# Peptides against a protein of PDB entry 4CIC, part 248

Target 1, 148 residues: chain A of PDB entry 4CIC
Amino acid sequence: KVSTKGHYGVQAMFDLAQHFGEGPVSLKSIAERQGLSEPYLEQLIAVLRKAGLVKSVRGAQGGYILAREPRDIKVGDIIRVLEGPIAPVESVSQDDPEHSLKFDFSVTKSVWEKVKKSIEEVLDSITLADMLKDAEEAQMAQGYMYYI
Target 2, 147 residues: chain B of PDB entry 4CIC
Amino acid sequence: KVSTKGHYGVQAMFDLAQHFGEGPVSLKSIAERQGLSEPYLEQLIAVLRKAGLVKSVRGAQGGYILAREPRDIKVGDIIRVLEGPIAPVESVSQDDPEHSLKFDFSVTKSVWEKVKKSIEEVLDSITLADMLKDAEEAQMAQGYMYY

## One batch from the design tools (peptide; made by RFdiffusion4, then SolubleMPNN)

Design b2_p30_7_s1
Fold by OpenDDE base, seed 5:
Formats: C-alpha cells, structure tokens, sequence
Structure b2_p30_7_s1 (fold): chain B 148 residues (1-148), chain C 147 residues (1-147), chain A 30 residues (1-30)
C-alpha cells in the first residue's frame, strides 16, 4: 500500500504540476484544493524540497513550484523521496541462523523482490505530465457527457 | 506492502508445498521451520483452511496439507485470502463533494489502480510450484559453490 | 518527524488485522 504520506505527496505534486508555469502556489491553496491540512502539507513539502522536487519562492505571492518539468518527475521519484525505497515486506529479521530458514527466506524474498520490481516499473513509467494528460482527457470526457 | 500476515502465510503455504505428498504436517513443525509462533500459525491456517487452500487431517499424525497441487495455488490466491483484495492506497474518504477534489482523486486513483493491477499480475504469475523450482535451483547453485 | 502514520497493510474492509501487524505502506526499493 502507498502510505497516506505517499498518496498525499503525489496529490500535492500533481497540484503543483497543474499550476506549472503560473508561478508559485501557496501551501494554503494546495491544502484547500487537495483536502489536506496545511501543517501536514508543510511537512511533505519540506521533504520534497530537500529532495529537489520542489522549490520555494519567497514573498507575499510566494509559495512553491515544481523544481523540474512535469515530464521529468516520475511518480516513483515522489514515492521514493517520501517513503524511501519500496520494500514489499517488512525486513523479517535475517538473524535466525538455521540453513533451512535461510533458504525458505530466500525464495519468499525473491517473490517480494519481483513484486517490488513490478511496482517500481509502474511508478517509474508514470510522470506528472502523464497524470496531467489523463486529467485533461477525463475533463474532456466529462464535458462531452454534459453535452449529450 | 505485504503484511506480516501475508508474508508468513506465504511461508507457511510454501512449507506445506515442500512437504506435499508426504502427508500431513503439524503446525508445530511448520512453526519451527518457518520461525513462526504456533498460535499465530493457527490463526493463519484457520483462514487458509476456510478458504479451501489447506485441509486438516485428524489424528496423532494429523496436521495440515495443501488442498490443491502446488501448481494450482498462486501467491496471489494466498494473499487475497489472507489480506483480501489488494488495495494500493487506503480508501481516502470519497465524501468530499467538491468537483475538483473528485477529479484529482480520479487521476491519482488511476495511478494506484495501475500499481494494483501490476502487483496482481505478478502475484498471479507465481505458483507454489514455481517457488519450489526456485528453491531447488538455489539449492543446486549452493551445491555447486561448494564444489 | 512525520507522525508514525501507521502504515496500514493491505487490509480489505472487514479483514481482522492481527494486532501486531503494523500495516506498513508498500514502497519498492530501487
């Protein structure tokens, strides 16, 4: 499962992508649009900024912008920054020395590594630009449903 | 993440697969080999049994067996039984009525649905028989490193 | 410090989470 942190982080980054090129967006406005608490968003943005995914702009009309173009930010990049490496299973303590346990552990570990790789491939295949495109397409589809 | 429950459930099912055809395996022996508590394993096995993935055998030499051949049990089947449907994100309450939130919610939801589908495809592509084969190959590779 | 958002493991609605299963959110390692 993507944590609440990862989920809201992607939402916040997507909000910044929607406003890319319009200048800095206030945390308050992101929080309002995304249904997030401002204090929670401050924490997320601090991490994302430190990782170089967002930039802060100072001033009365200050706020945050994407540090890169939406096409150059993968969902996987956001998740890795917020949640760290994607670990499918909690590190079951390797410390039980019995050879049989190590072997079974290795096989089950391989299953989870395959799952991990698959998730990474998916998340790395989706950019904020892809999400923007999907949003535009969905908005067009809704617009057409109101005209039918 | 696969929960501890899912992880240990797969380990327990794999242990039963390794002993498939040898007769019933006691929960105690599975617990010892897999580093699990017996009470925890009892709970897992109860769920797996109710789902028809394992069978109980009664008697002094009783225990549990796989209800199906290892090739007919996917890792995905085990996970779905123990953890239910794979949901990549917690259900963020759909209840905020503002249209903009719904749209952003839809796009982000689509991302997580793609992740879900990918996980399901992987887990459904791996059987207990595949795990047994991987185990045999790993054991052979270790044997060759000692020679 | 982000509050320890209890990484809820994949618990479908109505699945009894075992008490010690801190549902940790799924994040793949590159």
Amino acid sequence: as target 1 above (148 residues)
Amino acid sequence: as target 2 above (147 residues)
Amino acid sequence: TFPDDEGVGYVPDGAKVFPDDEGVGYIPDE
Scores: peptide ipSAE 0.017, ipTM 0.734, DockQ to the pose 0.105; fails the geometry check
Fold by OpenDDE base, seed 1:
Structure b2_p30_7_s1 (fold): chain B 148 residues (1-148), chain C 147 residues (1-147), chain A 30 residues (1-30)
Amino acid sequence: as target 1 above (148 residues)
Amino acid sequence: as target 2 above (147 residues)
Amino acid sequence: TFPDDEGVGYVPDGAKVFPDDEGVGYIPDE
């Protein structure tokens, strides 16, 4: 499962990818286009910046840019930065000792490791450039549907 | 992510698979072997029974059995019953309208759908019989490491 | 009652989803 944080982080990074090469984008403009609160986006961008996925540009026309080309940023990179490692099973909080995963059966663990690996492979196979291409193809398909 | 409920549900179903053909297993014995509370296991078993994955056998030697052979129960079937549909993204509860996923961009949605499909494919590719085989192979490997 | 759709369950907010290996982040129920 991807958190709201991961979802919105991917949306914000995708917005920056759509404007890549056009100069810095303001947080306000990203928030408006992505339907996010500006304070929430500030928190996301702070984490993404600290991880080196985005750069801040200072000045009157300042804002944020991708730190790398869209093809060099995987969805998996964004999710790892925002959420940490992909765990397929919720770590039962140690606070309920009676419900602690006492018997991590090797076999059940292996099932969850297979799920983890599959999620990682998918998210590491998708770049922001792939998402840009998919968006362009979807817009072209919609444009053709208006002419029929 | 699989919830604690899904995880323990798979463990309980796997325990029943290990005893498949040996007759009914008591909830107490499953709880002891799997390190679960009996009340928590009762809730899990009630859901699994309602979904037709387990059967209750009445009597002094009563308990629970798998409703189907281990090869006919996928891990995906267990997870769907316990957790519902695999959603790769948390449905932001409608309670915070300012943080509601207002713009479900088709492109971001497609990423999560790919993740969902991948998880489903993995979980639907693993049966309780596959898990039994993996356990036997692991025990044999450990037995060979002790010699 | 979860709806009849055959999908695998989503894990809610605050759950540190995936262990320290290079895996992709899990999204909790906010």
Scores: peptide ipSAE 0.016, ipTM 0.728, DockQ to the pose 0.149; fails the geometry check
Fold by OpenDDE base, seed 3:
Structure b2_p30_7_s1 (fold): chain B 148 residues (1-148), chain C 147 residues (1-147), chain A 30 residues (1-30)
Amino acid sequence: as target 1 above (148 residues)
Amino acid sequence: as target 2 above (147 residues)
Amino acid sequence: TFPDDEGVGYVPDGAKVFPDDEGVGYIPDE
């Protein structure tokens, strides 16, 4: 499961990718297009900026831009920045000794490592450029359905 | 991420798989071997039993057994029973309108569906029998390191 | 009573990632 934070982070980054090369985009405009609250988006963008995935531009036409080309940003990069390492099992907080993962059963660990690896492979295989291409193809397919 | 419930559920089911064909196993013995609380295990086993993955045997030597052979139980079956459908994105509870996934962005949804599919493929590719085999191979490898 | 929260994958804000394992991909307990 991707958290709401990860989900909205990918949406915001995708919005910035759609406007890549057009100049800075305001947080307000991203929030409106993506159906996000502006305050929530401010928090996400602050994290993404600190991680070097987004740049702020100052001025009257200021806002945010991708710090790298869409092809150079993986979905996995966004998720790692927002959520940290993709963990296959929840860390049971050490504070509940009755629910602490006391037994690192090697075989079960191997199952979760396989799941982790699979998720990482998927998220690292998808760039913002791939998402842009998929969106264009989807729009073309919808356009063709209206011409038939 | 697999929840603690899913993790412990797989451990408990694996313990039952290791004893498959030996008769009923007590919850106490599973709890001791897997480092679980017995009350927590009772809750897990109740769910697994209701789903038909585990059977209860009554009597002095009563306990629990796998309802099917280890080869016929996927890790994915256990996870689906304990955690429900593998959802790629948390359903933000509809109760927080500010945090509700209002925009089902088709492209982002496709990303999460790919992740879901990948997880399902992995978990559905692993049976309790595969886990038993992996455990045997690991024990043999450890045994060879001591010779 | 296990709470009905069906959420496969939310790491709640502040859920400590297990300290040692740089593990990828939490599916929370529903």
Scores: peptide ipSAE 0.014, ipTM 0.727, DockQ to the pose 0.132; fails the geometry check
Fold by OpenDDE base, seed 2:
Structure b2_p30_7_s1 (fold): chain B 148 residues (1-148), chain C 147 residues (1-147), chain A 30 residues (1-30)
Amino acid sequence: as target 1 above (148 residues)
Amino acid sequence: as target 2 above (147 residues)
Amino acid sequence: TFPDDEGVGYVPDGAKVFPDDEGVGYIPDE
């Protein structure tokens, strides 16, 4: 699963991609458009900024911009920044050492590694530019339905 | 992510697959071999049984068996039974309707649908029989390193 | 830790969350 953090992070990054080249976007405006709480978005943006995916611009027209072009940001990059390495299974190991997955059987581990690889391949195949293109195509398709 | 439930469920089902044709396996023996708590395994097995993936056998040599051959049980079937439909994103929607993903933008949804499809394809491509084969190959490879 | 950062767990709608079933969150390999 992608966490709420990952989901909202991709939404926020996509919003910034839609405004790429238009200048800095305020967190408030992103929050309003994406239906996110501004405080939650502040936390997400702080992580994304620290990872170098987002830049803050200061001033009256201050806000945030993508640090890279939309084509140079994969969905996988966003997820890895927000959630770390894609783990197909929760490591129960940290809080209850007694419930530590004692027998990480090599065979079950291999199943989860295959799942991980598959997720990574998908997420690394999708850029913010691909998402922008898909959005444009969807809008054009809706526009054609109103003209028929 | 596969939940702890999904992970342990696959382990328990794999243990039952390793003993397929040998008769009923006790929950205690599965728990001991897989490093699971017996009470937790009882809950997992109850769900798997209700879904028709496992059968209970009564008697002195009672326990559990796979309800189908290992080749007829996909990892995806186990995960769907334990965890429901593979959801690539947690539905925040149930507990806080105000934090409902109001703007499930079609584009972000399509990303998660692609992830979902990819996970489903992987999990539906792996049977318990495939896992048994992989285990046998791994044991043979270890045996060759000792000679 | 985000307070509401319940792990990226595959929790199906209506699945009995086991008490220790913290959501299947993305845990980076250390």
Scores: peptide ipSAE 0.016, ipTM 0.741, DockQ to the pose 0.076; fails the geometry check

Design b2_p30_7_s2
Fold by OpenDDE base, seed 4:
Structure b2_p30_7_s2 (fold): chain B 148 residues (1-148), chain C 147 residues (1-147), chain A 30 residues (1-30)
Amino acid sequence: as target 1 above (148 residues)
Amino acid sequence: as target 2 above (147 residues)
Amino acid sequence: PFPDDEGVGYIPEGARVFPDDEGVGYIPDD
């Protein structure tokens, strides 16, 4: 499952992409548009800022902006920053050493590595610019349905 | 994350695939080989049996067998049986209706649908027969490193 | 009983569900 963290992180970054070039966006406005709690968004933005995906702007019109163009930010970049490396199978190794997957047979591990690679390829193939384009196309399609 | 359930389910099914044609395998022997608790494996096997992926054999040499040939069982079939549909994003909709992802914007949802599709394609491309072949190839490669 | 095999669906382990953003996260390859 994409964590709620990954999901909301992508939503917040997409909101910033929609406003790219319009100047700084307040966390409050992002939270309102994306249906997020402001405190939760503050935590997400702090991580994203530390990773250099967003910048804070100070002042009366302060807020956040993307640190790079939407085309230069992959969904995979956002997910890796928020969630870390895509691990398909929980390494049971940390919490219960007795129930450590001692027999992670190389063959079963290879299945999960293939899944990991596939997810990474998908997430690294989608940029915030691609998401913007998809949103525009969806809005146009809805607009045409009201005129028919 | 593939759940521990999905992971162990694939391991248990792979163990049954390795013994396919040799007759029924006891849960105890599977548990020992796969490093699983026998009670945990009993629960997994119950689900897999109900889904028709495994059969129980009764008698002194009783146990479990694959219900189909290894080539006719995809990893995706095992995962869907044990974990249900591959849902990339947890539908927050069930537990807290107020925190329902009301604004699951169609665009963000489409990203996760692409991820879902990709995972399904991978898991549906791998059979237990493919896993058996990979195991044989790995054993041969190790054997050649010792000579 | 299976420990609460709470439905860790298909997305890679790293994807932690928010409120308790406890480490359903990507297990870093240490």
Scores: peptide ipSAE 0.023, ipTM 0.742, DockQ to the pose 0.143; fails the geometry check
Fold by OpenDDE base, seed 1:
Structure b2_p30_7_s2 (fold): chain B 148 residues (1-148), chain C 147 residues (1-147), chain A 30 residues (1-30)
Amino acid sequence: as target 1 above (148 residues)
Amino acid sequence: as target 2 above (147 residues)
Amino acid sequence: PFPDDEGVGYIPEGARVFPDDEGVGYIPDD
C-alpha cells in the first residue's frame, strides 16, 4: 500500500509541479487545492524539504517550490523519501515473537522481491512532468467532450 | 505491502505444493517446516479452504491438500483470497475525517492504478509450479557449489 | 480476524507500501 503519506506527498509535489516556474506556493493554497489539512501538509513538506525535493522561499510572497525540474523528480523519489525503501513484505518487527517471520524461504522471498522490483520500475518510470502531461491531456479530452 | 497474512499464506500454499500428490499434510507439519504458529496457520487454512484453494481430508492420515494442481494456482489467487483485491493505496477509513482523502485527483489515482496493475501482473505470472521449479533449481545450484 | 498486519508489497487494506510507514495508502473506492 502506498501510505496516505505517500499519496498526499505525491499530490503536494504534483501541485508544486503545476506551479513550477510561477514562483513560491503557500502551504495554505496547496492544502486547499489538494483537500489536505495544512498541519499534515507541513509535516510532509518538512520531510520533502529535508530530502532536497522542495525549497522554502521566505518573504511576503514566500512558500515552497520544487527543488528540481518536474522531469527530474520521479514518483519513486517522492515515495522513497516519505515512506522509505519500497518493501513488498514487512519485516515483522522482532517485537511480536509469535508471528516473527522466522523462516524467510528463499523462494517466497524471491516472489516479493519481484513485486518490489516491479513497483520500483513503475514508480521510477513516472516523473512529475509525465503527470503534468497526463493532466493536460485529460483537460483537453474533457474540453472536447464539452464541444461535442 | 504484502501482509504477514499474505506472506504466510503463500508459504503454506507452497508447502502444500511441495507435497502435492503425496497425500494430506498436517497443519502441525506445515507450521514446523514454515516456522509458523499452528493457530495462525489454522486461520489461514480456513480462509484458503473456504475459497477452494485447499481441501481438508479427514481421518488418521488427515490434513490438507491443494484443491488444484500447483500450475493452476497463481500467487495472485492466494493473495486475493487472503488480503482481498490488490489495492496500492488504502481507502482511508472514513473514521479519521481530518485525514480523509477527499480529493482523489484523477492523475494521482492513475499512478496508483499503474502500480496496482504491475503488482497484479507479477503475482498472476507466478504459479506454485513456478515456485517449485525455482526451489529445485536453487537446490541443484547449492548441490553444485558443494561438489 | 487476522491482525491488520501492516504488510509490505501486496497492499492489503490497511497496509503500508513501504516498510517503515504506518500510512494508509489511498485507492479511491470505485
Scores: peptide ipSAE 0.021, ipTM 0.734, DockQ to the pose 0.324; fails the geometry check
Fold by OpenDDE base, seed 3:
Structure b2_p30_7_s2 (fold): chain B 148 residues (1-148), chain C 147 residues (1-147), chain A 30 residues (1-30)
Amino acid sequence: as target 1 above (148 residues)
Amino acid sequence: as target 2 above (147 residues)
Amino acid sequence: PFPDDEGVGYIPEGARVFPDDEGVGYIPDD
């Protein structure tokens, strides 16, 4: 499952992608459009900025921009920054000795590695540019349904 | 991510698959082999039994068996029984109004649906029989490295 | 009752769960 953090992180990055080339976008405006709390978004953006996916612009018309073109940012890059490496199995915290994942059944591990690889392949196959294109196609499809 | 429940559920089902055709296996023996607590395993097996993936056999040599052949049980079937439907996004509990997933961004949803589908395809492509075969191949490969 | 399995978030190893990120509870089987 993608965490709430990953989900909202992708939404925020997609919002920035929609405004790419139009200049800096305020966190307030992103929060309003995405239905996010501004404080929560500030935390997400801080992480994304530190990772070099987002840049802050200072000034009266300051805000945030994508640090790279939408085509150069994968969904997988966003998820890895916000959620770290995609782990197929929740690492049972080492601290619960009763639930120590002691039996690294090589076979079971291989199943989860296949799942991990599949998720990574999907997330790395989708860019913010692909998402923009899908949004445009969806809007056009909705527009055509209003004209019929 | 697969939960601990899903992980151990697959291990327990795989243990039962390894003993398929040999008769009932005690929960104690599964727990010992898989490094699980017996009470935890009892809970997992109860769910798996209710779902019809496992059968209980009563008697002095009683225990549990797979309800179907290993080839007829997918990893995806085990995960769906233990964890429910593979949700691509954690449903933020409806009760936190601040984190209400209000904006069902159709585009973002489509990304998570692709992830879900990919996970389902992988888990539904692997049977307990496939896992048994992989285990045998791994044992043979280890055996060949000792020669 | 199984304790509310903390929702299988992709909790990355070491992802700082925001303190207010209540572990997305296991939606129990209704």
Scores: peptide ipSAE 0.020, ipTM 0.729, DockQ to the pose 0.176; fails the geometry check
Fold by OpenDDE base, seed 5:
Structure b2_p30_7_s2 (fold): chain B 148 residues (1-148), chain C 147 residues (1-147), chain A 30 residues (1-30)
Amino acid sequence: as target 1 above (148 residues)
Amino acid sequence: as target 2 above (147 residues)
Amino acid sequence: PFPDDEGVGYIPEGARVFPDDEGVGYIPDD
């Protein structure tokens, strides 16, 4: 599952992609457009910046930009930065030896590994550029519906 | 993500598949083989029974059996029964209007729908019969490593 | 740690999580 963190992280990165080439975007403006709290967005952007997916620009018109072109950022890259490696099952905390999945039967593990691989393949197949294209196509479809 | 409930539910159903045609299996024996608590397994089996994936047999040799052949039970069917519809994102509880994902932008939603569809396709492509076959192949591979 | 990000396991709307079923978060590969 994608956490709220992963979901909002993808929204924030998509907002930055929509403004790519227009210069730095303020966190306040992203928060307002995406319906996010500014303090929560600050935490997300700090992680994304540390991972080199976004850059901070200083000054009166300071803010954030994508560190790479939208085509060079996969949704999978964003999720791995925010949530870590994609895993389909929670690691039962190794700390309780009694509830250790002693019999992680190789067969059931293989099912979850197939799910993991499938999720990774999907998220690594979608770039921010693909998301921009999908948004443009959706706008065109709505525009045609108002002209009929 | 698959919950502990989904994980253990698949293990319990797989144990019943391994014993398919041998008659009723006790919850105690499933719990012992799969490393599950018997009370937890009772709760899982109650849900699976209500959904018609397992049958209870009464008597001195009472227990549970699969309600259908292993080939007719998908992993996706087990997960949908135990966890409900596969969702890639937690539905932010509709109950808190302040944290309602107001701008579930159609584009971000489409990403998660693609993930959902991919997971559903994987889980619906795997039957308990496929899991039995994978277990047999793994045993054969270990047997060849000992010769 | 983001405090309110409970690791969201595949619980659809209305799935009764058993009280001890913490929703299964990302397992890092060891």
Scores: peptide ipSAE 0.020, ipTM 0.739, DockQ to the pose 0.079; fails the geometry check

